# Ledger of designs, part 55: peptides against a protein of PDB entry 4Y8H

Target 1, 196 residues: chain A of PDB entry 4Y8H
Amino acid sequence: TSIMAVTFKDGVILGADSRTTTGAYIANRVTDKLTRVHDKIWCCRSGSAADTQAIADIVQYHLELYTSQYGTPSTETAASVFKELCYENKDNLTAGIIVAGYDDKNKGEVYTIPLGGSVHKLPYAIAGSGSTFIYGYCDKNFRENMSKEETVDFIKHSLSQAIKWDGSSGGVIRMVVLTAAGVERLIFYPDEYEQL

## One batch from the design tools (peptide; made by RFdiffusion4, then SolubleMPNN)

Design b2_p19_4_s2
Fold by OpenDDE base, seed 5:
Structure b2_p19_4_s2 (fold): chain B 196 residues (1-196), chain A 19 residues (1-19)
Amino acid sequence: as target 1 above (196 residues)
Amino acid sequence: DAAEAARAAEAAAALPEVL
């Protein structure tokens, strides 16, 4: 897996590859690793497909309950629910999560939750097996307050490099753009990103 | 061959999916 989330001028963009592995076999399934937990709060998933889906389902339920009682939750609230689940179950879970969301008060926010259930608020985050190959690239090329187009290009180039080097990453690049205007899903195919 | 592919698919289906 190669996943990332990047804050930008107008919100946040999540990105992921689509490859899955079953033991020694690469599955031909195009998986969606970008999961909605609220209207404008999403997560990137790495590790066990089952564990990360179960966590996301529980978080979605808690945020629906929260919304019915208190109104729209913040991204920080969502990250806190993820943290609690990941930390309390750290000995039985293989889950790396990036939480990203947009609201009018806080704008785009990113929280990374690595193995062990710590939480870190960052201007951008990368995770998964492919992330190890792109730390230097991302650090050099990330800028605060990029445009939507600049941020899409940054994520596309970053994930393309991760996929190139990581045998456990590949397929399509999916993105989710979260702004005041709404939610937008993007998809990029190998014929486009492999040439970057 | 098709038989080898089928056996590989069955073996893969029994393993957990990793992202």
Scores: peptide ipSAE 0.509, ipTM 0.812, DockQ to the pose 0.549; fails the geometry check
Fold by OpenDDE base, seed 1:
Structure b2_p19_4_s2 (fold): chain B 196 residues (1-196), chain A 19 residues (1-19)
Amino acid sequence: as target 1 above (196 residues)
Amino acid sequence: DAAEAARAAEAAAALPEVL
């Protein structure tokens, strides 16, 4: 897996590859690793597909209950729910989560929740097996308050490099753009990103 | 061969999926 989320001028963009593995085998499956937990709060998933899906489903349920009682939750609230689940169950979970969301007050926010259930608020985050290959690239090329187009290009180039080196990453690059204007899903195919 | 590849794929499908 190669996943990332990047804050930018108008919000946040999540990005992911689509490759899935089963044991020692690369599954010929195109997985959606970008999961909605609220209208403008999403997560990137790495690790166990079952564990990360179960966590995301529980968080979605909690945020629905929260919304019914208190109104729209903040991204920080969502990250806190993820943190509690990942930390309290750390001995039985293999989950690496990036939480990202947009609201009018806080704009785009990113929280990374690695194995062990710590939480870190960052201007951008990368995770998964492919992330190890792109720390230097991302640190060199990330800028705060990029345009939507600059941020899409940054994510596309970053994930392309991760996929190039990580055998556990590949397929399509998916993105989710979260802004005041709404939610937009993007997809990029190998023929495009392999030439970067 | 194709039969070995098919058995490997079937065995892989029974294993936990990892992202």
Scores: peptide ipSAE 0.500, ipTM 0.803, DockQ to the pose 0.553; fails the geometry check
Fold by OpenDDE base, seed 3:
Structure b2_p19_4_s2 (fold): chain B 196 residues (1-196), chain A 19 residues (1-19)
Amino acid sequence: as target 1 above (196 residues)
Amino acid sequence: DAAEAARAAEAAAALPEVL
């Protein structure tokens, strides 16, 4: 897996590859690793597909319950629910999560929750097995308050590089753009991003 | 062998999926 989330001028963009593995085999399955937990709160998933799905489902339920009682949760609230689940179950879970969301007060926010269930608020985050190959690229090329287009290009180039080196990453690049205007899903195919 | 490949594929399909 190669996943990332990037804050930008108008919100946040999540990005992911789509490759999955099963034991020692690369599964010929295109998976959506970008999962909605609320209208404008999403996560990137790495690690166990089952564990990360279960966590995301529980978080979604809690955020729906929260919404019914208190109104729209903050991205920080969502990250706190993820953190609690990941930390309390750390001995039985293999989950690396990036939580990202947009609200009018806080704008785009990113929280990374690595193995063990710590939580870190960052202007951008990268995770998964492919992330190790792109730390230097991301550090060099990330800028605060990029445009939507600049941020899409940054994520596309970053994930393209991760996919080139990580055998556990590949397929399509998916993105989710979260802004005041709403939610937008993007998809980029190998023929486009492999040439970057 | 095709039979071994089929068994390996079935065994792989039964393993946990990892992202």
Scores: peptide ipSAE 0.508, ipTM 0.811, DockQ to the pose 0.590; fails the geometry check
Fold by OpenDDE base, seed 2:
Structure b2_p19_4_s2 (fold): chain B 196 residues (1-196), chain A 19 residues (1-19)
Amino acid sequence: as target 1 above (196 residues)
Amino acid sequence: DAAEAARAAEAAAALPEVL
């Protein structure tokens, strides 16, 4: 897996590859690793497909309950729910999560939750097996307050490089753009991103 | 061979998926 989330001028963009492995094999499946937990709060998933899906389903339920009682949750609240689940179940879970969301008060926010269930708020985050190959690229090329187009290009180039070197990453690049205007899903195919 | 590839694919489908 190669996943990332990047804050920008107007919100946040999540990005992921779509490859899934099954033991020593690459599954012939295009996986959606970008998962909605609330209207403008999403996550990137790495690790066990079953574990990360179960966590996301529980978080979605908690955020729906929260909304009914208190109104729309913040991205920080969502990250806290993920953190509690990942920390309390760390001995039985293999999950790396990036939480990203948009609201009018806080704008785009990113929280990374690595193995062990710590939580870190960052301007951008990368995770998964492919992330090891792109730390240097991302550090060199990330800028605060990029445009939507600049941020899409940054994520596309970053994930393209991760996929190039990581045998556990590939397929399509998916993105989710979260802004005041709403939610937008993007998809980029190998023929496009392999040429970067 | 094709039969070995098919058995390997069936065995893989029974394993947990990892992202």
Scores: peptide ipSAE 0.502, ipTM 0.809, DockQ to the pose 0.565; fails the geometry check

Design b2_p19_4_s4
Fold by OpenDDE base, seed 2:
Structure b2_p19_4_s4 (fold): chain B 196 residues (1-196), chain A 19 residues (1-19)
Amino acid sequence: as target 1 above (196 residues)
Amino acid sequence: DEEARRAAEEALAALPEFL
């Protein structure tokens, strides 16, 4: 897996590859690793497909309940729910999560929750087996308050590099853009990003 | 053969999936 979330001028963009593995084999499946937990709060998933899906389902339910009682939750609140689940079940879960969301007050925010269930707020985060290959690239090329187009290009180039080197990453690159204007899903195919 | 292929695919599908 190669996943990332990047804050930018108008909000936040999540990005992910789509490859999954089954045991030691690459599964013939194009998985969506970008998962909605609220209208403008999404997550990137790495690790066990079953574990991360279960966590996301529980968070989504919790945030729906929260909304019915208190109104729209903040991204920080969502991250705290993820943290509680990941930390309390750390001995039984293989889950790496990046939480990202947009609201009018806080704009785009990113929280990374690695194995063990710690939580870290960052201007951008990368995770998954492919992330090890792109820490240097991302550090060099990330800038705060990029445009949407610059951020899409940054994510596309970053994930392309991760996929190039990580056998556990590949397929399509998906993105989710979260802004005041709403939610936008993007998809890029190998014929495009492999040329970068 | 086709039967062996199907059996292998079923066995593979039963393994845990990782992202």
Scores: peptide ipSAE 0.444, ipTM 0.794, DockQ to the pose 0.527; fails the geometry check
Fold by OpenDDE base, seed 3:
Structure b2_p19_4_s4 (fold): chain B 196 residues (1-196), chain A 19 residues (1-19)
Amino acid sequence: as target 1 above (196 residues)
Amino acid sequence: DEEARRAAEEALAALPEFL
């Protein structure tokens, strides 16, 4: 897996590859690793497909209850729910999560929750097996307050490089753009990003 | 054998998936 989330001028963009593995084998299957937990709060998933889906389902449920009682949750609140679940169940979970969201007060925010259940707020985050190959590239090329187009390009290039080197990453590149204007899903196919 | 291929694909699909 190669996943990332990047804050930018108008909000935040999540990105992910779509390759899945079955033990030591690469499955010829396309999975959506970008998961909605609230209208403008999404997550990137790495690790066990079952574990991360279960966590996301629980968080979605909690945020629905929260909304009914208190109104729209902040991204920080969502990250806290993820953190508690990941930390309290760390011995039985294989889950790496990036939480990203947009609201009018806080704008785009990114929280990374690695194995063990710590939580870190960052201007951008990368995770998954492919992320190890692109720390240098991302550090060199990330800028704060990029445009939407610049951010899409940054994520596309970053994930393309991760996929190039990580056998456990590949397929399509999916993105979710979260801004005041709404939610937008993007998809990029190998014929495009492999040439970057 | 097509039947063997289908059985193998089903068995693979039933294994735990990782992202």
Scores: peptide ipSAE 0.441, ipTM 0.796, DockQ to the pose 0.479; fails the geometry check
Fold by OpenDDE base, seed 1:
Structure b2_p19_4_s4 (fold): chain B 196 residues (1-196), chain A 19 residues (1-19)
Amino acid sequence: as target 1 above (196 residues)
Amino acid sequence: DEEARRAAEEALAALPEFL
């Protein structure tokens, strides 16, 4: 897996590859690793598909309940719910989560929750087996307050490099753009990103 | 062999998925 989330001028963009492994085998199954937990709060998933889906489902439920009682939750609230689940169940979970969301007050925010259930707020985060190959690239090329287009290009180039080197990453690159204007899903195919 | 392919796909589908 190669996943990332990047804050930018108008909000936040999540990105992911789509390759799935089955046990020790690389499967060409296309999966969506970008998961909605609220209208403008999403997550990137790495690790066990079952574990991360279960966590996301529980978070989605809690955020729906929260919304019915108190109104729209903040991204920080969502990250706290993820953190609690991952930390309290760390011995039984293989889950790496990046939480990203947008609201008018806080704008785009990113929280990374690696194995063990710690939580880290960052201007951008990368995770998954492919992320090890792109720390240097991302550090060199990330800029604060990029445009939407610059951020899409940054994510596309970053994930393209991760996929190039990581056998456990591949397929399509999916993105979710979260801004005041709404939610936008993007998809990029190998014919495009392999040329970068 | 299509049958062998199907059997392999079913066997893979029975294993846990990892992202």
Scores: peptide ipSAE 0.437, ipTM 0.791, DockQ to the pose 0.492; fails the geometry check
Fold by OpenDDE base, seed 5:
Parts: structure tokens; C-alpha cells; sequence
Structure b2_p19_4_s4 (fold): chain B 196 residues (1-196), chain A 19 residues (1-19)
């Protein structure tokens, strides 16, 4: 897996590859690793498909209950629920999650939750087996307050490089753009990103 | 044969997945 989330001028963009493995084999399935937990709060998933799906389902349920009682939750609230689940169950979970969301008060926010169940608020985050290959590239090329187009290009180039070197990453690149205007899903195919 | 190949692919796809 190669996943990332990047804050930008107008919000946040999540990105992911789509490759799924079963042991040493690539499964014949194009996975969606970008998962909605609230209207404008999403996550990127790495690790066990079952574990991360279960966690996301529980978070979605909690955020629905929260909304019915208190209104729209913040991204920080969502990240706190993820953190609690991941930390308290860390001995039995293989889950790396990036939480990203947009609201009018806080704008775009990114929280990364690595295997240990800690939580870190960052301007951008990368994770998954492919992320090890792109720390240098991302550090060099990330800028705060990029445009939507610049951010899409940054994510596309980053994930392309991760996929190039990581055998556990590949397929299509999916993105989710979260802004005041709403939610937008993007998809990029190998014929495009392999040329970068 | 084709049937055996499909069965093997389906069995593999039914195993736990890793992202």
C-alpha cells in the first residue's frame, strides 16, 4: 500500500493506490483504500483489510451518533476515536490509518495513526509499505497552501514513485478532495502515472 | 482447465487480504 493525505489552500486531498495482496500474491481485486467515516471526514487504510474496515465501521457509527446529538464532528474528534480503537487494541491489530477532513473552522486537517496507535497532526502524511520510498521526494516537494491542481500533481507524482518501487502497491491511483464546495473523487490509471 | 483455474482464483480471492 501507498497512501497519503495533503492539506492545501482550500482543504485536503487523500490519495491511495488500489493493490491488494493475499500473502505473497496480488489479489484480482481493485481495492478502495479511501473510506468515508463522515460527509467530509475520510481515511486512508493500510495493513489488514479486515482490521481497517472494522475500525472504520466503528468510527463511522460513533460519528453518526455524535452528529445526531451534537452536530457535525471535527476531524480531531474523528482522529481521537480512531486513536482510541487503534491504541487499546494495538496488540491485535495491523492497521495504519491516515485521517483527513475538512470543516469551515479548521479547514483541511490530517492526522496520522501508525501501528502503535499514536496520533500525530501533520500538514501532510504518508504511510504504507510504499511510503518508505518517497519520504525524500515528499519532503523536497511539499509546500503549504498549494492549489488544488498543484496538490493533485504532488500526490500523483509521489504515489507514482511509491508504486514504482513497492511491489505491494499498484493499480489505479484514487483521490478524494475535501473542500467547502463538497467531495470530489478522482481516478488515475497506470498509462498516465507511469510516465511521470 | 478453465474451470479449475477459476476455482483457484476464487479461492485465493476469498483469503484474508492485506493492503
Amino acid sequence: as target 1 above (196 residues)
Amino acid sequence: DEEARRAAEEALAALPEFL
Scores: peptide ipSAE 0.441, ipTM 0.791, DockQ to the pose 0.467; fails the geometry check

Design b2_p19_6_s1 (from b2_p19_6, 10 letters changed)
Fold by OpenDDE base, seed 5:
Structure b2_p19_6_s1 (fold): chain B 196 residues (1-196), chain A 19 residues (1-19)
Amino acid sequence: as target 1 above (196 residues)
Amino acid sequence: SELEEKVREVLRKEEERLK
């Protein structure tokens, strides 16, 4: 798995590959590594799919209940709820979660929750087995306040490199763009990103 | 549960920020 979230001038973009592995089997299929927990609050999930899905479902439930009573929660609050759940379930989790969201006050924000249940606010975050191959690339090429197009390209190139070296990553690259304008879903196929 | 209380506390603090 290769996942990442990147803040940019107008908001935040989440990205993920679509490969799944079960034991010795590799499958390239449509997966739910990018998961909605609120209109403009999403997460990237790696590791134990069932366990992280359960956590995301609980978060979504709490945020929906909160919204119905008090209004839209902040991305930080969503990340804090994730943090509590991940911390209490750290013995059953095999990977971390990246939380990303947009609101008019705070703009795009990214929070990473690695194993152990800590939470870190960052301008961008990477995770998954493929992330180990692209720390250097991302550090060299990330810039703050990029345009949407620049950010899409950055994520596409980064995940392409991760997929190139990580046998557990592959398939299509999915992205979710969160801005004031709304939510946009993007998809890129191997024939395109493998040439980068 | 203790976990549920922690989650509620997080959401309570958010409510206060929205006021």
Scores: peptide ipSAE 0.338, ipTM 0.872, DockQ to the pose 0.028
Fold by OpenDDE base, seed 1:
Structure b2_p19_6_s1 (fold): chain B 196 residues (1-196), chain A 19 residues (1-19)
Amino acid sequence: as target 1 above (196 residues)
Amino acid sequence: SELEEKVREVLRKEEERLK
């Protein structure tokens, strides 16, 4: 798995590969590594799909309940809920979660929740087995307040490199763009990103 | 936040139930 979320000028973009691995077997089918928990609050998930999906479902439920009573929650609040759930269930989790969201007050924000259930606010975050191959690349190429197009290219190139070296990553690259304008979904196929 | 406190309380109750 290779996942990442990147803040930029107009909001935040989440990205993920779609490969699923079980032991020695590889499947390039689409997986739900990008998951909605609120209109403009999403997460990237790695590790145990079942366990992280259960957590995301709980978060979504509580955010909906909160919204009905108090209005739209902040991305920070969503991340805190994830953090608490991940911490309390750390014995059942094998990987971390990246939480990303947009609102008019705070703009795009990214929070990473690694194993153990800590939470860290960052301009961008990477995770998954493929992330180990691209820490250097991302550090060298990330810039704050990039345009949408620059950010898409950054994520596409980053994940392409991760996929190139990580046998557990592959398939299509999916992205979700969160801005004031709304939510946009993007997809890129191997024939395109393998040539980068 | 109110949400965080509610979630923590739910988890606490669940932990007690599982003991």
Scores: peptide ipSAE 0.237, ipTM 0.752, DockQ to the pose 0.026
Fold by OpenDDE base, seed 2:
Structure b2_p19_6_s1 (fold): chain B 196 residues (1-196), chain A 19 residues (1-19)
Amino acid sequence: as target 1 above (196 residues)
Amino acid sequence: SELEEKVREVLRKEEERLK
């Protein structure tokens, strides 16, 4: 798995590969590694699909309940809920989660929740088995306040590199763009990103 | 559930902190 979230001028973009592994078999299919927990609060999930999905479902439930009573929660609050659940379930989780969201006050924000249940706010975050191959690339090429197009390209190139070296990553590259304008889903196929 | 109540408390405290 290769996942990342990147803040930019107008919001935040989440990105992920789509490869799923079942034992020794590698399946290249569209998978839901980018998961909605609120209208403009999403997460990237790696590791145990079942366990992280359960966490995301619980978060979504609580955020919806919160919204019905108090209004739209902040991205930071969502990340804190993830942090709490991940901490309580740390013995059963095998990977971390990236939380990203947009609101008019705070704009795009990214929070990483590694194993152990800590939470860190960052301008961008990467995770998954493929992330180990692209720390250097991302550090060199990330810039704050990029345009949407620049950010899409940055994520595309980053994940392309991760997929190139990580046997557990592959398939399509999926992105979710969160801005004031709304939510946009993007998809890029191997015939495009493999050439980068 | 106990976990549900704990999460609700986290939500409440976090939002109050952000105000």
Scores: peptide ipSAE 0.191, ipTM 0.789, DockQ to the pose 0.031
Fold by OpenDDE base, seed 3:
Structure b2_p19_6_s1 (fold): chain B 196 residues (1-196), chain A 19 residues (1-19)
Amino acid sequence: as target 1 above (196 residues)
Amino acid sequence: SELEEKVREVLRKEEERLK
């Protein structure tokens, strides 16, 4: 798995590959690793798929309840809920979660929740087995306040590199763009990103 | 559940902090 979220001028973009692995078996099936927990709060999931899905479902439920009582929660609040659940379930989690969201006050924000259930706010975050191969690339090429197009290209190139080296990553690259304008879903196929 | 109570407390604290 290769996942990442990147803040940019107008908001935040989440990206993920779609490969699924079971032991030594690799399947190029489209796996949804980008999960909605609120209108403009999403997460990237890696590792224990069933466990992270359960956590995301619980977060979604609580954020909906929160919204009905107090209004739209901040991305920080969502990340805090994730952090609590990940910490309490750390023995069952094999990988971390990236939380990303947009609101008019705070704009795009990214929070990474690695194994152990800590939380870190960052301008961008990467995770999954493929991320180990692209820390250097991302550090070199990330810039703050990029345009939407620049950010899409950055994520596409980053995940493409991760897929090249990580046998557990592959398939299509999916992205979710969160801005004031709304939510946009993007997809890129191997024929395109393998040439980068 | 215990987990539900912890999550509710987190949300309450966040609401108060952000108020």
Scores: peptide ipSAE 0.291, ipTM 0.852, DockQ to the pose 0.031

Design b2_p19_6_s2 (from b2_p19_6, 11 letters changed)
Fold by OpenDDE base, seed 3:
Structure b2_p19_6_s2 (fold): chain B 196 residues (1-196), chain A 19 residues (1-19)
Amino acid sequence: as target 1 above (196 residues)
Amino acid sequence: SELEERIKKVLEEEEERLK
């Protein structure tokens, strides 16, 4: 798995590959590792799919209930709820979760929740087995306040590199763009990103 | 549960912040 979220001029973009693995077997299925927990609050999931799905469902439930009573919660609050759940389930989780969201006040924000249940706010975050191969690349090429197109390109190149080296990553690259204008879903196929 | 109490606290703090 290779996942990442990147803040940019107009908001935040989440990205993920779609490959799934079971033991020694590789399945190039179109699986969604980008999960909605609120209109403009999403997360990137890796590792134990069942456990992270359950966590995301619980977060979504609480955020929906909160919204019904008080209005839209902040991305930071969503990340804090994730933190509590990840800490409680730290013995069962095999990978971290990235939380990303947009609102008019705070703009795009990214929070990473690694194993152990800590929370770190960052301009961008990467995770998954493929992330180990692209820390240097991302550090070298990331810039603050990029355009949408520049950010899409950055994520595409980063995940492409991760996929090249990580046998557990592959398939299509999915992205979710969160801005004031709304939510946009993107998809890129191997024929395109393998040439990068 | 202890977990639910912690989550409740997080959400209550958000509500207070937005007042």
Scores: peptide ipSAE 0.541, ipTM 0.932, DockQ to the pose 0.028
Fold by OpenDDE base, seed 1:
Formats: sequence, structure tokens, C-alpha cells
Structure b2_p19_6_s2 (fold): chain B 196 residues (1-196), chain A 19 residues (1-19)
Amino acid sequence: as target 1 above (196 residues)
Amino acid sequence: SELEERIKKVLEEEEERLK
């Protein structure tokens, strides 16, 4: 798995590969590594799919309840709820979660929740087995306040490199763009990103 | 549960912050 979220000028973009691995077997299929917990609050999931999905479902429930009573919660609050759940379930989780969201006040924000249940706010975050191969690349190429197109290219190149070296990553690259304009879903196929 | 209480606290703090 290779997942990442990147803040940019107009909001935040989440990205993920679509490969699923079980033991020595590799399957390129649609996986829900990018998961909605609120209109413009999403997360990137890796590791045990069932456990992380359960956590995301609980977060979604609480955020919906909050919205019905008080209005739209902040991305920070969503990350904090994730943190509590990840900490409680730390013995069952095998990987971290990235939380990303957009609102008019705070703009795009990214929070990473590694194993153990800590929470860290970052301009961008990477995770998954493929992330180990691209820390250097991302550090050298990330810039704050990039355009949408620059950010898409950054994520595409980053995940392409991760996929190149990580046997547990592959398939299509999916992205979710969160801005004031709304939510946009993007997809890129191997024939395109393998040439990068 | 204790977990639910912690989550409730997080959400209450959000409400207070935005009040």
C-alpha cells in the first residue's frame, strides 16, 4: 500500500494505490483506501482493512451526529476522534491512518495517526509499505501552496515511485481533491504513471 | 464506555471552540 495526503493552495488532495496483497498473492482491484467520513473530510487507510473500516465508520457516525446538532466539525476534531479510536484499538491495528480535510476557515489540513494512536499535523503525509521508498523524493519535491495541477503531479510521481519499488503497491492511482469548489475524484492508470 | 466518554469530550470541546 502507498497512501498520501498533500495540502496545497486551494485545499488538500488524498492519493492511494489500489493493490491488495494477501501473503504472497497480489491482486490489483478497487480497494477503499480513500474513505469519506464527512463531505470534505476523508482518510487514507492501510493495514487491516476490516479494522480500519470499522474505525472510519464510527468516526463517520460521530461526525454526522455532531453535524446534525451543531454544524460541520473541523478536520482537527475528526483527527482527534480517529486518534481516540486508534489508541483504543492499537493492539488490532497494523498500520496508521491519514486524515485530511478542507474547510473555509482552516483550508486544507493533513493529520497523520501512526501506530500507537498519536496524532501529528503536517503539510503532507505519506504512509503504507511503499512510503518507505519515497520519503526522500517527497522531501525534495514538496512545496507549500502548490497549484492543483502541481499537487496532482507531485502525488502521481510520488506514488509512481512507491509502486515501482514496493511489490505491495500497484494498480491504479486514485485521488480525491477537497476544495471550496467541492470534491473531485481522479484516477490514473499504470500505462500513464509507469512512464514517469 | 471510557472510549465513548473521550470521544464525547473531543466533540464537546469542538462545540465550545466554535461557539
Scores: peptide ipSAE 0.556, ipTM 0.933, DockQ to the pose 0.029
Fold by OpenDDE base, seed 5:
Structure b2_p19_6_s2 (fold): chain B 196 residues (1-196), chain A 19 residues (1-19)
Amino acid sequence: as target 1 above (196 residues)
Amino acid sequence: SELEERIKKVLEEEEERLK
């Protein structure tokens, strides 16, 4: 798995590969590594799909309940709820979660929740088995306040490199763009990103 | 549960912050 979230000028973009590995088997299929917990609050999940899905479901429930009573919660609050759940389940989780969201006050924000249940606010975050291969690339090429197009390219190139070296990553690259304009879903196929 | 209480506290703090 290779996942990442990147803040940019107009918001935040989440990206993920689509490969799923079960033991010795590799499947390139539609996966839910990018998961909605609120209209403009999403997360990137890796590791145990069942465990992280359960956590995301609980977060979504609480955020929906909050919204019905008080209005739209902040991305920070969503990340804090994730933190509590990840900390409680730290012995069962095998990988971290990235939380990303957009609102008019805070703009695009990214929070990473590694194993152990800590939370860190960052301009961008990477995770998954493929992330180890692209720390250097991302550090060298990331810039703050990029355009949407620049950010899409950055994520595409980054995940392409991760997929190149990580046998547990592959398939299509999916992205979710969160801005004031709304939510946009993007997809890029191997024939395109493998040439980068 | 203790977990639910912690989550509730997080959400209550959000509500107070937005007032």
Scores: peptide ipSAE 0.536, ipTM 0.930, DockQ to the pose 0.028
Fold by OpenDDE base, seed 4:
Structure b2_p19_6_s2 (fold): chain B 196 residues (1-196), chain A 19 residues (1-19)
Amino acid sequence: as target 1 above (196 residues)
Amino acid sequence: SELEERIKKVLEEEEERLK
């Protein structure tokens, strides 16, 4: 798995590959590792799919409950709820979660929750088994306040590199763009990103 | 549970922040 979220000028973009590993088999099934927990608050999940899905469901529940009573919660609050759940379930989780969201006040924000249940606010975050191969690339190529197009390209190139080296990553590259304009879903196929 | 209490606290803090 290779996942990342990147803040940019107009918001934040989440990206993920779609490969899943089941036992000894590698499946290139179209799996969405980008999960909505609120309209403009999403997360990237890696590791134990069932456990992280359960956590995301619980977060979504609490955020929906909050919304029904008080209005839209902040991305920071969503990340904090994730942190509590990840800490509680740290013995069962095998990988971290990236939380990303957009609101008019805070713009795009990214929070990474590694194993252990800590939370860190960052301009961008990468995770998953493929992330180990692209720390250098991302550090070299990330820039603050990129355009949407620059950010899409950055994520596409980054995940492409991760997929090249990580046998547990592959398939399509999915992205979710969160801005004031709304939510946009993107998809890129191997024929395109393998040539990068 | 303790977990639920921590989550509630997080959400209550959000509510107070937005008042």
Scores: peptide ipSAE 0.533, ipTM 0.931, DockQ to the pose 0.029

